# Designs tried in a protein design run: peptides against a protein of PDB entry 4M9S. Part 25

Target 1, 135 residues: chain A of PDB entry 4M9S
Amino acid sequence: SRGLVGVECITPYSYKSLAMALQRCVEVLSDEDRSALAFAVVMPPGVDIPVKLWSCVIPVDICSNEEEQLDDEVADRLKRLSKRGALLSGKRMPVLTFKIDHIIHMFLKHVVDAQTIANGISILEQRLLEIGNNN

## One batch from the design tools (peptide; aimed at target 1 Q23 V26 A38 V111)

Design b1_p20_1_s4 (made by RFdiffusion4, then SolubleMPNN; from b1_p20_1, 10 letters changed)
Fold by OpenDDE base, seed 4:
Structure b1_p20_1_s4 (fold): chain B 135 residues (1-135), chain A 20 residues (1-20)
Amino acid sequence: as target 1 above (135 residues)
Amino acid sequence: MEEIVRQANEGLRKNLAKLR
């Protein structure tokens, strides 16, 4: 299995083939995992993002007010996405982080609804302000 | 943790500016 990570989009054809492969990977996701992947579009590509920051944008319907449980559920979703080839890349050290690849991010920019992108940006900005004010 | 969060936040702000 050639990991999608090595696909240089050198040609429009390679991009189209990659997009088709990615679309198939997305179609087999649960609705929750697909939603989490959609919101990954607001993350900077190629940057290792801590789970805490992912939790700012990943919608989790957890009834518990415990921030730790939120981060754990988000981490589990991101772990599942990372198992779907090159959708996300996880690192455990020095802290648990996930990153989206440039190619995946470019794909998401084209397939994620503009309103979802706008909402994700708004949510992230709000949460970052809240984190900044609490520190 | 703090440095990783700082770098991530800087990346996030830069990305948000590009998505607008």
Scores: peptide ipSAE 0.346, ipTM 0.883, DockQ to the pose 0.035
OpenDDE base, seeds 1, 2, 3, 5: peptide ipSAE 0.339, 0.342, 0.340, 0.199; ipTM 0.881, 0.883, 0.882, 0.764

Design b1_p20_2 (made by RFdiffusion4)
Pose (drawn by RFdiffusion4):
Structure b1_p20_2 (pose): chain A 126 residues (1-60, 70-135), chain P 20 residues (1-20)
Amino acid sequence: SRGLVGVECITPYSYKSLAMALQRCVEVLSDEDRSALAFAVVMPPGVDIPVKLWSCVIPVLDDEVADRLKRLSKRGALLSGKRMPVLTFKIDHIIHMFLKHVVDAQTIANGISILEQRLLEIGNNN
Amino acid sequence: SAAEEVAEKLEESLKKLEEE
């Protein structure tokens, strides 16, 4: 209910809070990976979810979502790969409340909608 | 593009975070 700023303090760390640190990991990022990351906010954290359940919210055969999610986990270790049962990724929690009070307030609602939308279109496949 | 707009908005948010 206030993000990482709820716990920022003088610590042996050079950063007042972990968000100031993560700031850079996002700054060095490929412009698009900055996009895919900026959207993975509207994902369930600590939950393993498939490439297609990701191809819905991440921008551009759609494995390209996976490629971005791979660079994203290799660069700053921001995501998480889990090879089988099915090629799936996962967003951890700190790497989430970073994005909550950091991603543009609108883009949160837009991800929520683009998803409930593309979810419904997989509902129409049947 | 949508991806570019989102990247720019994220850069603005990161600058605001640095200012804080």

Design b1_p20_2_s1 (made by RFdiffusion4, then SolubleMPNN; from b1_p20_2, 12 letters changed)
Fold by OpenDDE base, seed 2:
Structure b1_p20_2_s1 (fold): chain B 135 residues (1-135), chain A 20 residues (1-20)
Amino acid sequence: as target 1 above (135 residues)
Amino acid sequence: SLAAEVAAALRRRLAELRAR
């Protein structure tokens, strides 16, 4: 099942036009980038989040056991998302971070399927517990 | 640290998502 369901939101015209534009942007994404975008819904909007924390929720088919390669792959996906329809906002300084806008987040909240949201929450919870236990 | 602030924001977000 696609993590993003094409939902026509009954919203104000400005939102509808934005939703249509966003939907088109989502449709042309690769499966991997679309998956990354779907899981972005679990992130707090308006917060600059380091790539390492994004890597906690974005599923990457582990081609390598090296954490650095995982972060690089996640960063590449997030970079591609930032270039398409401003789905994310990237910042390189002082640390490479990505932010989901409130409007994009609101869109995702309506179009990402409940199972994907639940999975993302579960993954994030697990990772936060692991981070908390390691500190 | 930025990490701590983000972690706090993530925890808040999780709490919000669970309350639904």
Scores: peptide ipSAE 0.278, ipTM 0.808, DockQ to the pose 0.033
OpenDDE base, seeds 1, 3, 4, 5: peptide ipSAE 0.096, 0.238, 0.229, 0.257; ipTM 0.641, 0.788, 0.783, 0.800

Design b1_p20_2_s2 (made by RFdiffusion4, then SolubleMPNN; from b1_p20_2, 11 letters changed)
Fold by OpenDDE base, seed 3:
Structure b1_p20_2_s2 (fold): chain B 135 residues (1-135), chain A 20 residues (1-20)
Amino acid sequence: as target 1 above (135 residues)
Amino acid sequence: SLAEEVAAALRRRLAELRAR
């Protein structure tokens, strides 16, 4: 199966037009969904990532410490983002995963502030270490 | 870069999950 080689935006104009369209899409998101999308910049593009790993980066304010509730809330946010077209691609089987496209990822690098990126990386590193120690 | 290192770590983790 020839993987769709992501056509790099060949022209600056195409990139600018796409960026404007994406900006409009981001503006209509809820604050929570927009925050979740911002932290997607930490994830490697073009990779189907399980919800459990997304939950290591996306902040969720829940009263319960149950891991299942955390994963469910994160999954709901990612599902809403996937319904906005090109923002995320979801797969339900065999395991629920979400993928960020290279073009969307490149867009996020330009619009997400450096502090948010740094925080997301720090949180992910800490959580991955914790998961590694518990397995 | 730190971002590349994190991406590599995620890829390793994903490989482990897929191998199970």
Scores: peptide ipSAE 0.203, ipTM 0.728, DockQ to the pose 0.026
OpenDDE base, seeds 1, 2, 4, 5: peptide ipSAE 0.188, 0.191, 0.160, 0.192; ipTM 0.715, 0.715, 0.690, 0.724

Design b1_p20_2_s3 (made by RFdiffusion4, then SolubleMPNN; from b1_p20_2, 12 letters changed)
Fold by OpenDDE base, seed 5:
Formats: sequence, structure tokens, C-alpha cells
Structure b1_p20_2_s3 (fold): chain B 135 residues (1-135), chain A 20 residues (1-20)
Amino acid sequence: as target 1 above (135 residues)
Amino acid sequence: SLSEQVAAALDASLAALRAR
């Protein structure tokens, strides 16, 4: 088991206390928002990522096949995450982006299921390839 | 550019996640 104990953290809190606080924040999320947060682990920490790329990995259930609606739904989920314990940081201008910080990302690497991470990577790579081939 | 930085960061992060 990858123990949360003994990992150095740059926070004023111990890694254990931070993990406990983050776990509590995650537990109060909706299932949808928690799922979105889990897949955020595949994104590079500390980088402002456009919503279009987030939409490649964030699972959404939309009735429309319109790409704009997908991006809007993803953006709404990410906005909710940004409002809850600063799990993400959003920027609206000049381009709508979201960023996961290193601390949150490190937490997610420990708590997100390995298969979920593997699936998220695979899905992202596939969709990036598809986007690249269509441009 | 942001796109270039994002692309490089994605590649690096995905590689790191695979190597965990």
C-alpha cells in the first residue's frame, strides 16, 4: 500500500493532516464532481489546461453530441471543483483554463485507483490523437 | 505558446504517471 505517511509536503500542514482534510473535501462532493476530480490526476500539475483538453478525460453524460455543450458541462464541473477547497484554479481570460496544483495532484496519485489512472491516460491519448488527426 | 507548453507538460506528466 502506498502509505500517505512519510511524504514530505510543502504545506504548513503535515502530509497526513493535509490528506485528511482533502479526503473530507472529496467525501462531500457529488459523485459526478468526485469522478471529475479523480480524472484530474492525468493532467500536468501547475499547468493552465484549456477546457477542451479537460473534456478529453472528464466523464460527462450529455444528451447532445455538440462539442460546445460537452465543453460547457465540463467547465461547470471544473468550476464547482475550483469553488470547493480550491481543488482547482480557474482562469476565465484570455482563455478558460483550469489548473491542478502539485499538492492536490500528489494527493490524487495516492488515492485514485490505479485502473482509473490507466484508463484516464489511455482515453486522453486516444482523444488527443483524434484531435490531432482532425486538424 | 500556451499550446506548446501544455503539449510538453502533458507528455511529461503522462510519462511520469506510467512510470509510477
Scores: peptide ipSAE 0.496, ipTM 0.898, DockQ to the pose 0.035; fails the geometry check
OpenDDE base, seeds 1, 2, 3, 4: peptide ipSAE 0.493, 0.492, 0.492, 0.490; ipTM 0.896, 0.899, 0.897, 0.898; seeds 1, 2, 3, 4 fail the geometry check

Design b1_p20_2_s4 (made by RFdiffusion4, then SolubleMPNN; from b1_p20_2, 13 letters changed)
Fold by OpenDDE base, seed 2:
Structure b1_p20_2_s4 (fold): chain B 135 residues (1-135), chain A 20 residues (1-20)
Amino acid sequence: as target 1 above (135 residues)
Amino acid sequence: SLSEEVSRALLRQLEALRAR
């Protein structure tokens, strides 16, 4: 499965307290990492999600057709996000997973543009169906 | 299994986002 290519996240809003701090964290991210965070909005908060499923929606410009490279690139982005203001929580054992917390998810629902959310939903649904049909 | 639980959670989340 492949993620979306060329999608960017914009955070034009100002917030109080914690939301303001989160906005500042988002603004200093690279375009790639910010896009990855944006698409985290389609993930269920509080659930440990395997990297393979993240790779279904995280936008990656793949230079090769190898799925292993996709997962590695996605994992690297998610790892950086987990180190940046605890935007995500990583778990290495038994399988590498990442989780978005409820508070971060609520923030994203308000700052991620509607088109990005819609695209993320559509692509994730399609990829999940494909994975399900191949199993 | 974790995979089944994750799959259910994902589907529920997608439905919730569309319903907003």
Scores: peptide ipSAE 0.570, ipTM 0.911, DockQ to the pose 0.033
OpenDDE base, seeds 1, 3, 4, 5: peptide ipSAE 0.568, 0.569, 0.566, 0.565; ipTM 0.914, 0.913, 0.912, 0.913

Design b1_p20_3 (made by RFdiffusion4)
Pose (drawn by RFdiffusion4):
Structure b1_p20_3 (pose): chain A 126 residues (1-60, 70-135), chain P 20 residues (1-20)
Amino acid sequence: SRGLVGVECITPYSYKSLAMALQRCVEVLSDEDRSALAFAVVMPPGVDIPVKLWSCVIPVLDDEVADRLKRLSKRGALLSGKRMPVLTFKIDHIIHMFLKHVVDAQTIANGISILEQRLLEIGNNN
Amino acid sequence: TEETEEALEKVREVLKEAAE
């Protein structure tokens, strides 16, 4: 209810809070990876979820979502790969409350909608 | 606290540009 700023303190670390650190990992990022990351906010964290349940909210056969999610986990270890039972990724929690009070307030609502939308279109496949 | 807010705003601006 306040993000990583709820716990920022003088620590043996060079950063007042972990968010100031993560700031850079996002700054060095490919402009688009910046995008895919900026959107993975609207995902469930600590939950393993498939490439297609991702192809819905991440921008651009759609494995390209996976390629971005791979660079994203290789570069700052921001995401998480889990090869089988099915090619799936996962957003951890700190790497989430970072994005919550950091990603543009609108883009949160837009991800929520673009998803409930594309979810419903997989509802129409049947 | 102010430095943290500035850092977060910088990231927010970068992510906003990337989202556009």

Design b1_p20_3_s1 (made by RFdiffusion4, then SolubleMPNN; from b1_p20_3, 11 letters changed)
Fold by OpenDDE base, seed 5:
Structure b1_p20_3_s1 (fold): chain B 135 residues (1-135), chain A 20 residues (1-20)
Amino acid sequence: as target 1 above (135 residues)
Amino acid sequence: MEEIEAALARTRELLARAVA
């Protein structure tokens, strides 16, 4: 497996309409998709991020060591998220990218465990450095 | 939360470099 163990998103702000709506959306996700959504919090909102970079933090349980296959799996998850409550916005042209909006990002910052976020950030930073060194 | 924001700021810069 790659990435952190999946985390379920539970909002402590059930009294807020936005949080309630998002929570309902999150609750119907599969465990894998919900986990992917949780780790989307490490990405800056409003930025179109290539799938390759998403794959640095989105946990994948495939056995393949091929980066292409990993990216494909990540892309599929992100695509599913983009079809649910606009959790993400995807662009296929010119390059496949996904973007988390500010509202969703704000939601995630409050419902995803802080330590999980910190760990995700650490992993992202490490992998980005590795990518940079290998280019 | 503040620490998270700071960390996210760092990653934003790293991502910017990675995308460039």
Scores: peptide ipSAE 0.373, ipTM 0.863, DockQ to the pose 0.035
OpenDDE base, seeds 1, 2, 3, 4: peptide ipSAE 0.372, 0.372, 0.370, 0.241; ipTM 0.861, 0.862, 0.860, 0.802

Design b1_p20_3_s2 (made by RFdiffusion4, then SolubleMPNN; from b1_p20_3, 11 letters changed)
Fold by OpenDDE base, seed 2:
Structure b1_p20_3_s2 (fold): chain B 135 residues (1-135), chain A 20 residues (1-20)
Amino acid sequence: as target 1 above (135 residues)
Amino acid sequence: MEEVRAALERTRRLLAEAVS
């Protein structure tokens, strides 16, 4: 019913060319969208991931017994990210999915805090196992 | 980074299973 606690991913890293442009894109995001992007690093690149699975790691401060509310908020954040540069690619049909490209993923692996990555992976694995066991 | 890579691979497998 609740995602991870949001973490900022603004860094003082200096990059050239595309990496520099990506960093600028990150810096102009809202806090909540930037947090969502940070945790996108735990997703496998190049894979169309359903919103439900994104909701396992996107930090949404919502307490609800209904997953739909969480999914809607997550979807909104991911949609905004997909409209900011090439951060994410959205696909509406047949199912709403989002994909992180390899180049963005590579960027995030170097700029997102290591502890954030570790925590995100851990909680995602836990939640995915729970989903799998409940199916 | 290698540990992260391995963890990401595990996550990929879990995601594949969850989507199936």
Scores: peptide ipSAE 0.246, ipTM 0.811, DockQ to the pose 0.034
OpenDDE base, seeds 1, 3, 4, 5: peptide ipSAE 0.124, 0.134, 0.128, 0.129; ipTM 0.711, 0.723, 0.720, 0.722

Design b1_p20_3_s3 (made by RFdiffusion4, then SolubleMPNN; from b1_p20_3, 12 letters changed)
Fold by OpenDDE base, seed 2:
Structure b1_p20_3_s3 (fold): chain B 135 residues (1-135), chain A 20 residues (1-20)
Amino acid sequence: as target 1 above (135 residues)
Amino acid sequence: LQEVREALARTRALLAEAVA
């Protein structure tokens, strides 16, 4: 089981102009995409991360397809995020990766719920351990 | 994965103040 429930990030309105602009972008996201963005905070900023690793923390509560479609669903969400401002940067070559910018990461660090951050870190570590053991 | 784990460790340190 995925075992991860989507969580929305809470963005206060009392921020600098850049943060306010980002907040507007966050507010218009779907619940699923906003949840994905929230958990992006646990990813190392400035690093191109393969979709497979993103799938470790991006919550997918309902998948209309088999487990094998999980990565595709995650990729779709990340792709949508990359189209919203500068939330994420996608790269197809050599492999499909997404990167969170330091500025965005800094924003998320302060607006994402602390429990969400903690849970995301824990889940990512657990999943990485599982991947490592299965390889 | 090793590089990611190391980067994650650094990120955890960075986020420590947010979850404290």
Scores: peptide ipSAE 0.465, ipTM 0.897, DockQ to the pose 0.031
OpenDDE base, seeds 1, 3, 4, 5: peptide ipSAE 0.464, 0.465, 0.465, 0.465; ipTM 0.896, 0.895, 0.897, 0.895; seeds 3, 5 fail the geometry check

Design b1_p20_3_s4 (made by RFdiffusion4, then SolubleMPNN; from b1_p20_3, 12 letters changed)
Fold by OpenDDE base, seed 4:
Structure b1_p20_3_s4 (fold): chain B 135 residues (1-135), chain A 20 residues (1-20)
Amino acid sequence: as target 1 above (135 residues)
Amino acid sequence: MEEIEAAMQRTRELLARAVA
């Protein structure tokens, strides 16, 4: 299964204007989208990342989606995130990519559970290595 | 946090290779 357990984002900086705004955006997300956002912290900020690579870490319920549509499901989640407080920035051409901003990344780095981040990184690393070995 | 940052740097390098 490619699915990961969803996580909640709680910030100790709730009294800061930027953090408050971001927290509000996070709170109105669905559980699935919030989980996707949490794992977005695993990606390097400021880099246009293809959807295929996002799918390495974005949790998707495999029971609710066909295997061949996993990337599409990931893309849909990322698109929704891009519509909420510019949490992500999408680029359609030449290849569909998404990018997390440094400010958002910094926020997530401090509000997402450290163990979750560590696990996500480990999973990403493993899957990237597998992709490399299969080429 | 420091360990996480180091790990993120490693993944950055892997990602660079994956998109090349």
Scores: peptide ipSAE 0.330, ipTM 0.852, DockQ to the pose 0.034
OpenDDE base, seeds 1, 2, 3, 5: peptide ipSAE 0.327, 0.234, 0.321, 0.325; ipTM 0.847, 0.791, 0.847, 0.849

Design b1_p20_4 (made by RFdiffusion4)
Pose (drawn by RFdiffusion4):
Structure b1_p20_4 (pose): chain A 126 residues (1-60, 70-135), chain P 20 residues (1-20)
Amino acid sequence: SRGLVGVECITPYSYKSLAMALQRCVEVLSDEDRSALAFAVVMPPGVDIPVKLWSCVIPVLDDEVADRLKRLSKRGALLSGKRMPVLTFKIDHIIHMFLKHVVDAQTIANGISILEQRLLEIGNNN
Amino acid sequence: AAEEAAEKLLEALKEFEEEH
């Protein structure tokens, strides 16, 4: 209910809070990977979810979502790969409350809608 | 759309740094 700023203190660390640190990991990022990361906010954290359940909210056969999610986990270790049972990724929690009070307030609602939308279109496949 | 989202994220990071 306030993000990482709820716990920022003087610590042996050079950063007042972990968000100031993560700031850079996002700044060095490929412009598009900045996009895929900026959107993975509207994902369930600590939950393993498939490439296609991702192909819905991440921008551009759609494995390209996976390629971005791979660079994203290799660079700053921001996501998480889990090879089988099915090629799936995962967003950890700190790497989430970073994005909550950091990603543009609108883009949160837009991801929520673009998803409930593309979810419903997989509902129409049947 | 991806470029716009990237720019908005960079602005939000700069505003966050200024606040702290």

Design b1_p20_4_s1 (made by RFdiffusion4, then SolubleMPNN; from b1_p20_4, 11 letters changed)
Fold by OpenDDE base, seed 5:
Structure b1_p20_4_s1 (fold): chain B 135 residues (1-135), chain A 20 residues (1-20)
Amino acid sequence: as target 1 above (135 residues)
Amino acid sequence: MAKEVAQALLESLKKYRESL
């Protein structure tokens, strides 16, 4: 697999109505989709982010290192997440992008451990720098 | 688009890390 190890999100704020609703949405996800959602916490909220950049942090298990295959698999996961309420917002045109909303991001910051977030940031930074150097 | 967003994202990540 590529990327970070998936995390199951459990909130310490499960008694709050919003957290409860979001927790329920997270619980019904597949392990792979839940993992993808967890690492969405690395992204800034409210920003339309191209799939290529999502692929830098979303963990996937692909047979090849082809960027097209990676982006397609990541896009499929993000599309599934976007169908689960307000977890993500997808935009197809002009470029396929996904955005995490502030409320979801805030939720994830509470349920994803700080070390995982820090590691995710580090990995994303590294990969972004590599992309920049290869262009 | 990806390149421009990537550059902005790097700055955002720096601020994010500092806020944690």
Scores: peptide ipSAE 0.505, ipTM 0.912, DockQ to the pose 0.034
OpenDDE base, seeds 1, 2, 3, 4: peptide ipSAE 0.500, 0.504, 0.500, 0.499; ipTM 0.910, 0.911, 0.909, 0.910

Design b1_p20_4_s2 (made by RFdiffusion4, then SolubleMPNN; from b1_p20_4, 10 letters changed)
Fold by OpenDDE base, seed 3:
Structure b1_p20_4_s2 (fold): chain B 135 residues (1-135), chain A 20 residues (1-20)
Amino acid sequence: as target 1 above (135 residues)
Amino acid sequence: LSKEVAEKLRKSLKKFREEQ
């Protein structure tokens, strides 16, 4: 069995230049979308995460507390982020999921404030525990 | 899907928290 020949992709882009480009993209986001992006740092990179689990950490204040409306609003925010280049990657089939790329995740780890990261982790851990207990 | 992903997230979060 011939092992997977790893394609070494050498990127000509420096980390600094990429970070600058990403920063420019973040600056033009709405406050709500930027907040959603910040909390995306708590998600493991390269994993397709269902919207239901994203809704555990993405803050939503505008819509009612109904679960269906919450998921829809979260999905809309994530969809907007996915349209902003490499920020997120969405899949519709078979289940609506979103994934954060490793590069974006590394960027967020350095630019999102420590308190937001800590809060996001705590919130998501709590929500996951509740899901585990209720289902 | 969600349950299994949730468990993966729990493990990932534990590691991520320890790295902070």
Scores: peptide ipSAE 0.529, ipTM 0.915, DockQ to the pose 0.040
OpenDDE base, seeds 1, 2, 4, 5: peptide ipSAE 0.528, 0.527, 0.527, 0.528; ipTM 0.916, 0.915, 0.916, 0.917

Design b1_p20_4_s3 (made by RFdiffusion4, then SolubleMPNN; from b1_p20_4, 9 letters changed)
Fold by OpenDDE base, seed 5:
Structure b1_p20_4_s3 (fold): chain B 135 residues (1-135), chain A 20 residues (1-20)
Amino acid sequence: as target 1 above (135 residues)
Amino acid sequence: MSKEVAEKLLKSLKEFREKQ
């Protein structure tokens, strides 16, 4: 499996009405989709991010030996999240991208475990540096 | 496009880490 396992999310309900609504949306997600959502916290809000870059941090249980299969699985998860309470917004053209909104990002920043955030940042940074060195 | 976005993300990640 690729990515972090055992994501813990604890909400302080700092913004009670919004947090409650978002919490309800998160609770109905599968464990896999919830994990994907948790790692979305490491992405800057308001930026259209290509699926390839999402795949650097989104955990996938399927040992897809092929990079293309990983991107497809990640894209499917992100698509599901985009259909659930507008947790993400997707664009198909010119390249498939997903964006996290500021409100959702703010929520995640408070509910995702600090260690998970730190680990996610480190993993993404490492992968981005590798991509930069190989291109 | 991916490289340019990647560079922007790297910068954003550094800033995010500093705020944590």
Scores: peptide ipSAE 0.447, ipTM 0.894, DockQ to the pose 0.034
OpenDDE base, seeds 1, 2, 3, 4: peptide ipSAE 0.442, 0.442, 0.443, 0.444; ipTM 0.890, 0.893, 0.892, 0.893

Design b1_p20_4_s4 (made by RFdiffusion4, then SolubleMPNN; from b1_p20_4, 15 letters changed)
Fold by OpenDDE base, seed 2:
Structure b1_p20_4_s4 (fold): chain B 135 residues (1-135), chain A 20 residues (1-20)
Amino acid sequence: as target 1 above (135 residues)
Amino acid sequence: LSAAVAQALLASLAAFRASQ
């Protein structure tokens, strides 16, 4: 299956200014968007990643099995994240990409559950290998 | 583009896993 079970991003930070701001941003997200944000931690910071590759790890429970539909749903989630607290940076040209900032990535690395990180890495790795083998 | 980035990501993931 191409979907992942949603995982909430919960942060214990409530006393650091940046962490408090990020926490507030995370708390107002939908469950789906928060799950997408959690799995964004597996992406290397500072790299413009095509939506196609984001779709390999962003949890989507209900969508068509069509790759294009999955990409569209993922793109919508990432777009919403890009509009909140600089959680992501989107670029439309030449290809729609999203990037996680180093600061946000560092935050997520410390607040996302270690098992979630490990699972996300494993799943993304597997899917990337499958994509590579199918080419 | 996706293939090249995918390979780079694989390397990054391996490094990230090792750092955890």
Scores: peptide ipSAE 0.514, ipTM 0.906, DockQ to the pose 0.034
OpenDDE base, seeds 1, 3, 4, 5: peptide ipSAE 0.507, 0.510, 0.510, 0.513; ipTM 0.904, 0.903, 0.903, 0.907

Design b1_p20_5 (made by RFdiffusion4)
Pose (drawn by RFdiffusion4):
Structure b1_p20_5 (pose): chain A 126 residues (1-60, 70-135), chain P 20 residues (1-20)
Amino acid sequence: SRGLVGVECITPYSYKSLAMALQRCVEVLSDEDRSALAFAVVMPPGVDIPVKLWSCVIPVLDDEVADRLKRLSKRGALLSGKRMPVLTFKIDHIIHMFLKHVVDAQTIANGISILEQRLLEIGNNN
Amino acid sequence: SEELKEAVEKAREHLKEWEP
């Protein structure tokens, strides 16, 4: 209910809070990877979810979503790969409350909608 | 598609300009 700023304190760390640190990991990022990351906010954290359940919210055969999610986990270790049972990714929690009070307030609602939308279109495949 | 591009641009700009 306040993000990482709820716990920021003087610590042996050089950063007042972990968000100030993560700030840079996002700054060095490929402009588009900055995009895919900026959107993975609207995902369930600590939950393993498939490439296609990701192809819905991440911008551009759609494995390209996976490629971005791979660079994203290799660079700053921001996401998480899990090879089988099915090629799936996962967003951890700290790497989430970072994005909550950091990603543009609108883009949160837009991701929520673009998803409920593309979810419904997989509902129409049947 | 235009709205998505706008949302992507905003998100990029916001994260680029974001400071704690």

Design b1_p20_5_s1 (made by RFdiffusion4, then SolubleMPNN; from b1_p20_5, 9 letters changed)
Fold by OpenDDE base, seed 3:
Structure b1_p20_5_s1 (fold): chain B 135 residues (1-135), chain A 20 residues (1-20)
Amino acid sequence: as target 1 above (135 residues)
Amino acid sequence: DEELKQAVQRAIEHLKSFKL
């Protein structure tokens, strides 16, 4: 089937306005939620990512020995982010997933500090290798 | 399982493109 190609026309003004709105939204987040959002920059935009993969990169202050509790905490953070405009899009079925939008991802690439990006990449690379070797 | 494998592959591809 032939897909429809959408043309996105963004004026400089619209881009700036969106960026300002996103910045305001980020500023009112808790430190934990803001950190979770920052690490979304290492996820592929426009892809529904399972919570298990998100839990590989999102830091949790106090972690129990049970992996399911870690996933639940990560899911709660991502759910909060999904309730704040277009930051994330959540899907419950068939598997709980969250998706970062292309526009949000571009925003994050510009506002997230280089060290956080580098850390996120390093962590994700390590976890992906582990998942690949265990499967 | 399949969705996870696909997500992993997409993540790997993204990391490659991110470093370019």
Scores: peptide ipSAE 0.541, ipTM 0.907, DockQ to the pose 0.041
OpenDDE base, seeds 1, 2, 4, 5: peptide ipSAE 0.530, 0.537, 0.537, 0.541; ipTM 0.901, 0.906, 0.907, 0.908

